# Designs tried in a protein design run: peptides against a protein of PDB entry 6B4J. Part 72

Target 1, 315 residues: chain A of PDB entry 6B4J
Amino acid sequence: DITMQWYQQLQDASMQCVLTFEGLTNSKDSQAKKIKMDLQKAATIPVSQISTIAGSKLKEIFDKIHSLLSGKPVQSGGRSVSVTLNPQGLDFVQYKLAEKFVKQGEEEVASHHEAAFPIAVVASGIWELHPRVGDLILAHLHKKCPYSVPFYPTFKEGMALEDYQRMLGYQVKDSKVEQQDNFLKRMSGMIRLYAAIIQLRWPYGNRQEIHPHGLNHGWRWLAQILNMEPLSDVTATLLFDFLEVCGNALMKQYQVQFWKMLILIKEDYFPRIEAITSSGQMGSFIRLKQFLEKCLQHKDIPVPKGFLTSSFWRS

## One batch from the design tools (peptide; made by RFdiffusion4, then SolubleMPNN)

Design b1_p15_7_s2 (from b1_p15_7, 5 letters changed)
Fold by OpenDDE base, seed 2:
Structure b1_p15_7_s2 (fold): chain B 315 residues (1-315), chain A 15 residues (1-15)
Amino acid sequence: as target 1 above (315 residues)
Amino acid sequence: MFPDLPDAVVERPEI
């Protein structure tokens, strides 16, 4: 399976990255520990500062992240910080930055769906300039949300139930599995972030170049989902999240072919979702139904709430 | 009904 091969390659690259900076991570030296903490803060704090407030502020954040990844000194916590302070500094920063982008999907976007767009446009712009960060974003995303690949992890003989639950994307703490609503909320945030990344270009970059991970991956994702058996509650939830965020962009890009896919979803795939939907899961099902019916009736998919306008970039 | 729908199969892009 080419999709699973791609998944595994990204996971292997992520694991290799962790091994590469292990010396920095495991150092007992006080100066190395200080550098590690400074680099971790320099990589993660700018991402946490991303907001919907002003395009100028978003540009400052982007420039700071790009400067850090380019080996330039940046101000963080009142100190000058550079990846050149340690031979493993760049690998560590790339990994932690990518991890933080996915974490913002899992936490911030999960709670505030409109936050997907400013986070995604920065992530896309950084990915264009730093491909390794993009690969690490995918690796972190795929590990936390296998439905972003998409694939459904299988239980293997001898596997602990908790490990299987973690593979499915659940958090397990003190032998207690995460509640389904919290799980779906986190998965939704990550899918929405991904759906935003694949359609957005940093407006101050070379937009004539091909998007490093563009809408063709959105088409692939939909095609793969439709070729899989639906999962109870999960499929209806994430399919809605994906289409709400990137459906307008896919419609514009693929035109009639996109509408064929949407009809296929409604007429052929939706009954399969219905067949596995319990009475307690009707909310996600009804939401997807209403969305599909409205889009097909109006022959339009609305621009998602929080989509960045020209006025945002002038602010 | 979208009038210009070809009978083409939805193809997956190659990765």
Scores: peptide ipSAE 0.017, ipTM 0.587, DockQ to the pose 0.053
Fold by OpenDDE base, seed 4:
Structure b1_p15_7_s2 (fold): chain B 315 residues (1-315), chain A 15 residues (1-15)
Amino acid sequence: as target 1 above (315 residues)
Amino acid sequence: MFPDLPDAVVERPEI
């Protein structure tokens, strides 16, 4: 399967990256530990500072991240920090930066859906300039949310239940699996971030270049989801999240083909989702149904709440 | 050019 090969290649690249900077992470030297901590902060703090407030502030954050990845010194925690401070510094920063973007999907976007857009536009712009960061974003995303690939992990004979739960994207701590609502909330945040990344371009970049991971991957994702058997609660939730965030962009890009897909979802795929939906899970199904019915009735998908306007970039 | 929707939906990735 080409999709599974792609998944595995990204995981292997991520694993190889970790091995490459192991010397930095495992060092007992006090200076190496200090450099590691400074680099980790320099990579992650700017991402946590992303907000919906001002485009100018978002540009400053982008420029700082790009400068760091370009080997330039940046100010972090009152110190000058550069990836050149250690031979493994760049690989470490790329990995930690990518991890932090996905964590913002998992945490911030999960709680505040509108936060997807400012995070995604920075991630997209950084990906355009630093493709390795993009690959690592995908690797982290796919590992935490296999539904972003999409695929459904299968239980293998002899596998521990906890390991299977982790493969499905569940957090398992002290032999306790997370609650379903928390799981779905985290998955929703990551899918919403992904749906935002594939449609957004950094406005100050070279717009003549093709998006490194654009709406074509959104179409691919939908096609793959529709070709899979639905999962109880998961499919209805994530399909809604995806279409709410990028449905307007897909509509504009694919026009008549997009509407054919929505009709296919309503007529052919909804009955399959309904057949596996329990009474306690009907909320996710109803939300998706109402969304699609409204969109088909109005022949329009609304621009998602939090979408970045021209006024945002002038602020 | 994205394959027409019918073709994209018929290619079941063997999972």
Scores: peptide ipSAE 0.017, ipTM 0.591, DockQ to the pose 0.065; fails the geometry check
Fold by OpenDDE base, seed 3:
Structure b1_p15_7_s2 (fold): chain B 315 residues (1-315), chain A 15 residues (1-15)
Amino acid sequence: as target 1 above (315 residues)
Amino acid sequence: MFPDLPDAVVERPEI
């Protein structure tokens, strides 16, 4: 399966990246530890500062991240920090930056859906300039949310149940699996972030170039989901999240073809989702149903709440 | 397997 090969290649690349900077991460030297911490903060703090407040602030954050990745010194925690402080510094920063973007999907976007857009536009712009960061974003995303690939992990003979649960994207702590609502909330955040990334371009970049991971991947994702058997609660939840965030963009891009896809979801895929939906999971199903019915009735998909407008970039 | 989405719908983006 080409999708599984792609998944595995990204995971392998991510693992190789970790091995590449192992010298920095495993060093017992006090200076190396200090450098590691400074680089980690320099990579992650700017991402945590991303907000919906002002476009000018977002530009400053972007410029800082780009400067760091370009080998330029940046101010972090009152200190000058550069990836040149260690030969493994760039690889480490790229990995930690990518990890942090996905973590913001998992945490911030999960709690505040509108946060997807400012995070995603920075991630997209950084990906355009630093493709390796993009690959690492995908690797982190796919590992935490296999439904972003999409695929459904299978239990293998000899696998521990907890390891299988982790492969499914659940957090398992002290032999306790995460509650379904919390799991879905985190998955929703990551899918929403992904759906935002694939449609957004950094407005100050070279927009003449093709998006490094654009809406064609959104179309692929939908096609793959629809060709898979639905999972109870998961499919209805994530399909809604995806369509709410990028449905308007997909509609504009694919026009009649996208409407055919929505009709197919309503007519053919909904009955399959319904058949596996328990009474306790009806909320996600109903939400998806109402969304699609509204979109089909109005022949329009609304611009998602939090979408970045021209007024945002003038602020 | 769900019926083959019409090719126009299933255009697997060339990865």
Scores: peptide ipSAE 0.018, ipTM 0.607, DockQ to the pose 0.081; fails the geometry check
Fold by OpenDDE base, seed 1:
Structure b1_p15_7_s2 (fold): chain B 315 residues (1-315), chain A 15 residues (1-15)
Amino acid sequence: as target 1 above (315 residues)
Amino acid sequence: MFPDLPDAVVERPEI
């Protein structure tokens, strides 16, 4: 399976990256520990500062991240920090930056859906300039949300239930699995972030270049989801999240073909979702159904709430 | 076996 090969390649690259900087992460040396912490803060704090407030502030954050990844010194925590402070500094920063972008999907976007767009446009722009960061974003995303690939992890003989639950994307702490609502909330945030990344370009980059991970991956994702058996509650939730965020962009890009896909979802896929949906999960299905039926009726998909306008970039 | 997604859905539009 080409999709599973791609998944595995990204996971292998991510693992190799971790191994490359293990000397920095495992060092007991006080200076190395200080460098590690400074680099980690320099990589992650700017991402946490991303907001919907002003385009100018977003540009400053982008420039800071790009400068750090380019080997330039940046100010972080009142100190000058550079990836050149350690031979493994760049790999570590790329990994931690990518991890932080996905974490913002998991946490910030999960709670504030509109936050997907400013985070995604920075992530997309950084990915364009630093492809390795993009691969690591995918690796982190795929590991935390296998539904973003998409694939459904299988239980293997001899596997612990907790390990299987973690493979499915659940958090398991103190032998307690995460509640389904919290799980779906986190998965929703990550899918929404992904759906935003694939449609957004950094406006100050070289727009003549092809998007490093564009809407063609959105089409692929939908096609793969539709070729899979639906999962109870999960499929209806994430399909809604995806279409709400990138449906307008996909409609504009693929026109009639996209409408054919929506009809297929309604006619062929909805009955399959409904067949596996319990009465307690019907809310997710109803929400998806109502959204899609409204889109088909109006022959339009609304621009998602929080989409970055020209006025945002002038602020 | 799911019916083959209509060729139109499976065929990635050659962008």
Scores: peptide ipSAE 0.015, ipTM 0.589, DockQ to the pose 0.072; fails the geometry check

Design b1_p15_7_s3 (from b1_p15_7, 5 letters changed)
Fold by OpenDDE base, seed 1:
Structure b1_p15_7_s3 (fold): chain B 315 residues (1-315), chain A 15 residues (1-15)
Amino acid sequence: as target 1 above (315 residues)
Amino acid sequence: MFPDLPDAVVERPPI
């Protein structure tokens, strides 16, 4: 399976990255601990400062992240911080930066869907300049949300139920599994962030280059989802989230072919979703149904709320 | 049976 091979390659690269900076992370030395903390803050704080307020502020954040990844000193917490402070500093920063982008999907986008766009455009622009950060974003995303690949993790003999639940993307704390609504909320945030990344280009980059992980991956994702059996509540939720965020972009890119895919979803895939949807889960199904019916009726998919306009970049 | 989205659709988005 090519999809599973790709998944595994990204996970292996992520694991190898962790091993590469293990000396920095496991060090008991006070100076190494200080460097680690300074690098972690320098990598993650700028991402947490991303907002929908102004394009100028977003540019400053991007320039700071890019400078850090380029080995230049940046100001963080009142200190000059550089990845050159430790031989493992770059690998550590790339990993923590990628982790933080996915975490913003899981937390910020999950609560504020419009936040997907400013986060995604920075992530896309950084990915263009730093491909390894992009691979690590995918690795973190795929691990937290296997539905972003997409694949369904399988229970293996001898596996603990909690470990299987974690593989499915659930948080398990103190032998208590996460509530389904919270799980779906986090998965939604990550899918929405992903759907934003694949369509957005940093406006100040080299626009002549191909998007490092563009809309073709959105098409692939949809195609793969449709070739899978639906999961109760999950498929209806995430398919809606994905189409709401990137449906307009996919429509513009693939035109008639994309409309054929939407018809296929409505006519062939919907009955399969409905058949596995309980009365308590009907909300997600109805939301997807209403969205698709509206899009097909109007022959249009709206630009998503929070999409970055030319006015945003002039602010 | 879902028509197998031709493996081609999964492998190659329409250009």
Scores: peptide ipSAE 0.018, ipTM 0.610, DockQ to the pose 0.076
Fold by OpenDDE base, seed 5:
Structure b1_p15_7_s3 (fold): chain B 315 residues (1-315), chain A 15 residues (1-15)
Amino acid sequence: as target 1 above (315 residues)
Amino acid sequence: MFPDLPDAVVERPPI
């Protein structure tokens, strides 16, 4: 399976990255610990400052992240910080930055769907300039949300139930599994972030270059989902989240072919979702149904709420 | 029934 090979390659690359900076992360030296903390803050704080408020502020955040990744000194916590302070500094920063982008999907986008767009446009622009950060974003995303690949992890003989639950993307703390609503909320946030990344380009970059992970991956994701058996509640939820965020962009890009795909979803795939939907899961099912029916009736998919306009970039 | 799209074919949207 080519999809599973790609998944594994990204996980292996992520693991090798961790091994590369172990000297920095495990150091007992006071100076090395200080450098690690400064680099971690420099990588993660700018991402946490991303907001829907002003395009000018978003540009400042982007420029700061790019400067850090380019080996330039940046101000963080009142100190000058550079990846050149340690031989493993760049690898560590790339990993922690990628991890933080995915975490913003998991936490911020999960709670505020509109936050997907400003986070995604920065992530896309950084990915264009720093491809390794993009690969690490995918690795973190795939590990936390296997449905972003997509694949459904299977229980293997001899596996602990908790380990299987973690593979499915559940948080397990003190032998307690996460509630289904919280799980779906986090998965939704990550899928929405992904759906935003694949359609957005940083407006101040080289627009002549191909998107490093563009809408073709959105088409691939849909095709793969449709070739899989639906999972109760999960498939209806995430398919809606994906189409709500990137359906307009896919419609504009693929036109008639996208409408054929949407008809196929309604006529062939949606009945399969219905067949596995319990009475307690009707919310996600009905939401997807209403979305599909409305889009097909109007022959249009609305621009998602929170989509960045030209006025945002002038603010 | 949606035809099983080989992963290699799925990666390229029909443009």
Scores: peptide ipSAE 0.017, ipTM 0.620, DockQ to the pose 0.089; fails the geometry check
Fold by OpenDDE base, seed 4:
Structure b1_p15_7_s3 (fold): chain B 315 residues (1-315), chain A 15 residues (1-15)
Amino acid sequence: as target 1 above (315 residues)
Amino acid sequence: MFPDLPDAVVERPPI
């Protein structure tokens, strides 16, 4: 399976990255620990500062992240920080930056859906300039949300139930699995972030270049989802999240073909979702149904709330 | 069996 090969390649690259910077992460040296903490803060704090407030501030954040990844010194916590402070500094920063972007999907976007767009446009722009960060974003995303690939992890003989639950994307703490609502909320945030990344280009980059992970991956994702058996509550939730965020962009890009896909979802895939939907899970199904019915009736998918406008970039 | 999404859906996004 090409999809599983791609998944595994990204996971392998991520694991190799971790191994590369183990010397920095496992160092008992006080200076190395200080450098690690400074680099971690320099990589993660700018991402946490991303907001919907002003395009100018978003540009400053982008420029700071790009400068750090380019080996330039940046100010962080009142100190000058550079990836050149340690030979493993760049790999560590790339990994932690990518991890932080996915974490913002999992946490911030999960709670505030509109936050997907400013986070995604920075992530997309950084990915364009630093492809390894993009691969690591995918690796982190795929590991936390296998539905972003998409695939469904299978229980293997001899596997612990907790490990299987973690593979499915659940958090397991003190032998307690995460509640389904919290799980779906986190998965929603990550899917929404992904759906935003694949459609957004950094406006100050070379927009003549092909998007490093563009809408073609959105089409692939939809096609793959539709070729899979639906999962109870999960499929209806994430399909809605995906289409709400990138449906307008997909409609504009693929036009008639996208509408054929939407009709296929409504006519062929909905009955399969319905057949596995319990009475207690009808909320996600009904929400998807109403969204698709509205879109098909109006022959339009609305621009998602929080989409970045020209006025945002002038602020 | 879902009819194989016409190869066209799984195939190359229309450029």
Scores: peptide ipSAE 0.018, ipTM 0.615, DockQ to the pose 0.077; fails the geometry check
Fold by OpenDDE base, seed 3:
Structure b1_p15_7_s3 (fold): chain B 315 residues (1-315), chain A 15 residues (1-15)
Amino acid sequence: as target 1 above (315 residues)
Amino acid sequence: MFPDLPDAVVERPPI
């Protein structure tokens, strides 16, 4: 399967990246440890500072991340930090930056859906300039949320149940699996971030170039989901999250073809979701139902709440 | 296998 091959290639590239900076991460030297911590902070703190407040602040954050990835010194924690402080510094920063973007999906977007857009536009702009960061974003995203590929991990003979639960994206701590609501909340955040990334371009970049991971991947994701058997609660949740965030963009891009897909979802796929939905899982199902019915009735997909306007970029 | 999605839906966007 080509989707599984793509998944595996990204995981292998991510694993190889980890191996390249093991010297920095495993060093017992006090200076190397200090450099590692300074680089980690320089990579991750700017991402944590992303907010919906002002476009000018978002530009400053972008410029700082880009400067760091370009080998320029940046101020972090009152210190001048550069990836040139260690031969493995760039690989480490790229990996930690990508990890942090996905973590913001998992944590910040999961709790505040509107945060997807400012995070995604920075991630998209950085991906355009630094393709390796984009591949690492996908690798981290796919590992934490296999439904972003999409695929459903299978239980293998001899596998521990906890390891299978982790492969499905659940957190398992002290032999306790994460509650379904918390799991779905985190998966929702990551899918919403992904759906925002594939439609957004950094406004100060070269917009004449093709998006490095654009709406065609959104169409692929939908097609793949619809060709899979639905999962209880998961499919209804993530399909809604995806369509709410990027449905308007997909509608504008694919027009009549998008509406054919939406009708297919409502008429053919939705009954299959219903058939596997328990009474305790009706919340996600009803939300998807209402969304589909409203969109088909109005012949429109609304612009998502939190979408970045021209006024945001003038602030 | 799911009914034939419209060709446009089944057609993997050109990677």
Scores: peptide ipSAE 0.019, ipTM 0.631, DockQ to the pose 0.068; fails the geometry check

Design b1_p15_7_s4 (from b1_p15_7, 5 letters changed)
Fold by OpenDDE base, seed 5:
Structure b1_p15_7_s4 (fold): chain B 315 residues (1-315), chain A 15 residues (1-15)
Amino acid sequence: as target 1 above (315 residues)
Amino acid sequence: MFPDLPDAEVPRPEI
């Protein structure tokens, strides 16, 4: 299975990255610990500062992240910080930066769907300049949200239930599994972030270059989802989230082919979702139904709320 | 089996 091979390759690369900077992370030296903390803050704080407020601020954040990844000194916490302070500094920063982007999907986008766009455009622009960060974003995303691949983890003989729940993307703390609503909220945030990344380009980059992980991956994701059996509540939720965020972009890119896919979803796949939907899960089902019906009736997919406009970049 | 959605001329992601 090509999809599973890709998943595994990204996980292996992520694991190898962790091993590469293990000396920095496990050091008992006071100076090394200080460097680690400074690098971690320099990588993650700018991402947490991403907002929908002003394009100028977003550019400053991007420039700071890019400078850090380029081996230039940056100001963080009142100190000059550089990845050159430790031979493992670059690998560590790339890993932590990628982890933080996915975490913003999981937390910020989950709570505020509009936050997907400013986070995604920075992530896309950084990915274009730093491909390894992009691979690590995918690795973190796939591990936290297997539905982003997509694949459905299976229970294996001898596996602990908690480990299986974690593989499915649930948080398990003190032998308590996360509530389904919170789980779906986090998964939605990550899918929405992914759907935003694949359609957005950093406006100050080289626009002649191909998107490093563009809308073709969105088409692939939809094709793969449609070739899988639907999961109760999960499929209806995430399919809606994906189409709401990137459906307009897919429509513009693939035109007649997109509409053929949308008809296939409505006529062939949607009845399969209905067949597995319980009375308690009708919310996600009805939301998807209404979205599909509206889009097919109007022959249009609306631009998602929070999509970055030219006015945003002038602010 | 849904028909292989035509490979959009968009190059298959070289995964």
Scores: peptide ipSAE 0.017, ipTM 0.590, DockQ to the pose 0.137
Fold by OpenDDE base, seed 2:
Structure b1_p15_7_s4 (fold): chain B 315 residues (1-315), chain A 15 residues (1-15)
Amino acid sequence: as target 1 above (315 residues)
Amino acid sequence: MFPDLPDAEVPRPEI
């Protein structure tokens, strides 16, 4: 399976990255610990400052992240911080930055869907300049949300139930599995972030270049989902999240072919979702139904709430 | 059904 091979390659690259900066992570030296903490803050704080408020502020954040990744000194916590302070500094920062982008999907976008767009446009722009950060974003995303690949992890003989639950993307703390609503909320945030990344280009970059992970991956994702058996509640939820965020962009890119796929979803795939939907899960099902029916009736997919306009970039 | 959609086949993504 080419999709599973791609998944595994990204996970292997992520694991290799962790091993590469292990010396920095495990150092008992006081100066190395200080550098590690300074680099971690420099990588993560700018991402947490991303907001929908002003394009100028978003540009400042982007420039700071790019400067850090380029080996330039940046101000963080009142100190000058550079990845050159340690031989493993760049690998560590790339990993922590990518981890933080995915975490913002899991937390911020999960709670505020409109936050997907400013986070995604920064992530896309950084990915264009720093491909390794993009690969690490995918690795973190795929590990936390296997449905972003997409694939469904399987229970293997001898596997602990908790480990299987974690593979499915659930949080397990003190032998208690996460509630389904919280799980779906986090998965939704990550899918929405991904759907935003694949369609957005940083407006101050070389937009004539091919998107490093563009809408063709959105098409692939949809095709793969349609070739899989639906999962109860999960498929209806995430398919809606994906289409709400990137459906307009896919429609514009693929035109008639996109509408063929949308009809296939409604006529052939949707009944399969219905067949596995319990009475307690009707909310996600009905939401997807209404979305598909409205889009097909109007022959349009609306621009998602929070989509960045030209006025945002002038602010 | 859209007038310009003769079928509901999903095209394979370009690799």
Scores: peptide ipSAE 0.016, ipTM 0.593, DockQ to the pose 0.051
Fold by OpenDDE base, seed 1:
Structure b1_p15_7_s4 (fold): chain B 315 residues (1-315), chain A 15 residues (1-15)
Amino acid sequence: as target 1 above (315 residues)
Amino acid sequence: MFPDLPDAEVPRPEI
């Protein structure tokens, strides 16, 4: 399976990256520990500062991240920090930056859906300039949300239930699995972030370059989902999240083919979702139903709430 | 199974 090969390749690259900077992460040396912490803060704090407030602030954040990844010194925590402070500094920063972008999907976007767009446009722009960061974003995303690939992890003989639950994307703490609502909330945030990334380009980048991970991956994702059996609650939730965020962009890009896909979802796939939906999961099902019906009736998908406008970039 | 569709340039945000 090409999709599973791609998944595994990204996971292997991510693991190799971790191994590359293990000397920095495992060092007991006080200076190395200080460098590690400074680099980690320099990589992650700018991402946490991303907001919907002003385009100018977003540009400053982007420039800071790009400068750090380019080996330039940046100010972080009142100190000058550079990836050149350690031979493993760049690999570590790329990994931690990518991890932080996905974490913002998991946490910030999960709670504030509109936050997907400013985070995604920075992530896309950084990915354009630093492809390795993009691969690591995918690796982190796929590991936390296998539905973003998409694939469904399988239980293997001899596997602990907790390990299987973690493979499915659940958090398991103190032998307690995460509640389904919290799980779906986190998965939703990550899918929404992904759906935003694939449609957004940094406006100040080279316009002649191809999007590093564009809407074709959104089409692929939908095609793969539709070729799979639906999962109870999960499929209805994430399909809605994805289409709400990138449906307008997909509609504009694929036109008639997009509408054929949407009809197929409504007529063929939606009954399969219904068949596996329990009374307690009707909320996700109803949201998807209402969304599909509205879009098909109006022959339009609205621009998602929080989409970045010209006025945002002038602020 | 949906066919692979060629990707066009992804629209950039309005600046």
Scores: peptide ipSAE 0.012, ipTM 0.547, DockQ to the pose 0.802
Fold by OpenDDE base, seed 3:
Structure b1_p15_7_s4 (fold): chain B 315 residues (1-315), chain A 15 residues (1-15)
Amino acid sequence: as target 1 above (315 residues)
Amino acid sequence: MFPDLPDAEVPRPEI
């Protein structure tokens, strides 16, 4: 399966990246540890500072991340930090940066859906300039949210139940699996971030270039989801999250073809979701239903709340 | 597998 091959290739590349900077991460030397911590902070703090407040601040954050990835010194925690401080510094920073973007999907976007857009536009712009960061974003995203691929992990003979639960994207701590609502919340955040990334371009970049991971991947994702058996609660939740965030962009891009897809979802796929939806899961189902019905009735998909406007970039 | 959308304005993106 080509999708599974792509998934595996990204995971392998991510694992190889970890091995590449193992010398930095495993060093017992005090200076190496200091460098590691400084690089980790320099990579992650700017991402945590991303907000919906002002476009000018977002530009400053972007410029700082790009400068760091370009081997330039940046100020972090009152110190000058550069990836040149260690031969493995760039690989480490790229990995940690990508990890942090996905973590912001998992945490910040999960709690504040509108945060997807400023995070995603920075991620997209960085991906355009630093393709390896993009691949690592996908690797981290796919590992935490296999539904972003999409695929459904299968239980294999001899696998521990906890390991299977982790493969499904659940957090397991002290032999306790994460509650379904928390799981879905995190998955929603990551899917929303992904749906934002694939549609957004950094406005100060070379917009003449093709998006490194654009809306065609959104179309692919939908096509793959629809060709899979629905999962209870998961499919209805994530399909809604995806369509709410990128449905307007997909509508504009694919026009009549997208509407045919939306009709197919409503007429053919929705009954399959309904058939596996329990009474306790009706909330996600109803939300998707109402969204689809409204969109079909109005022949429009609304611009998502938090979408970055021209006024944002002038602030 | 869901049927191919008849008006292939945009081919299914190859991965």
Scores: peptide ipSAE 0.017, ipTM 0.608, DockQ to the pose 0.099

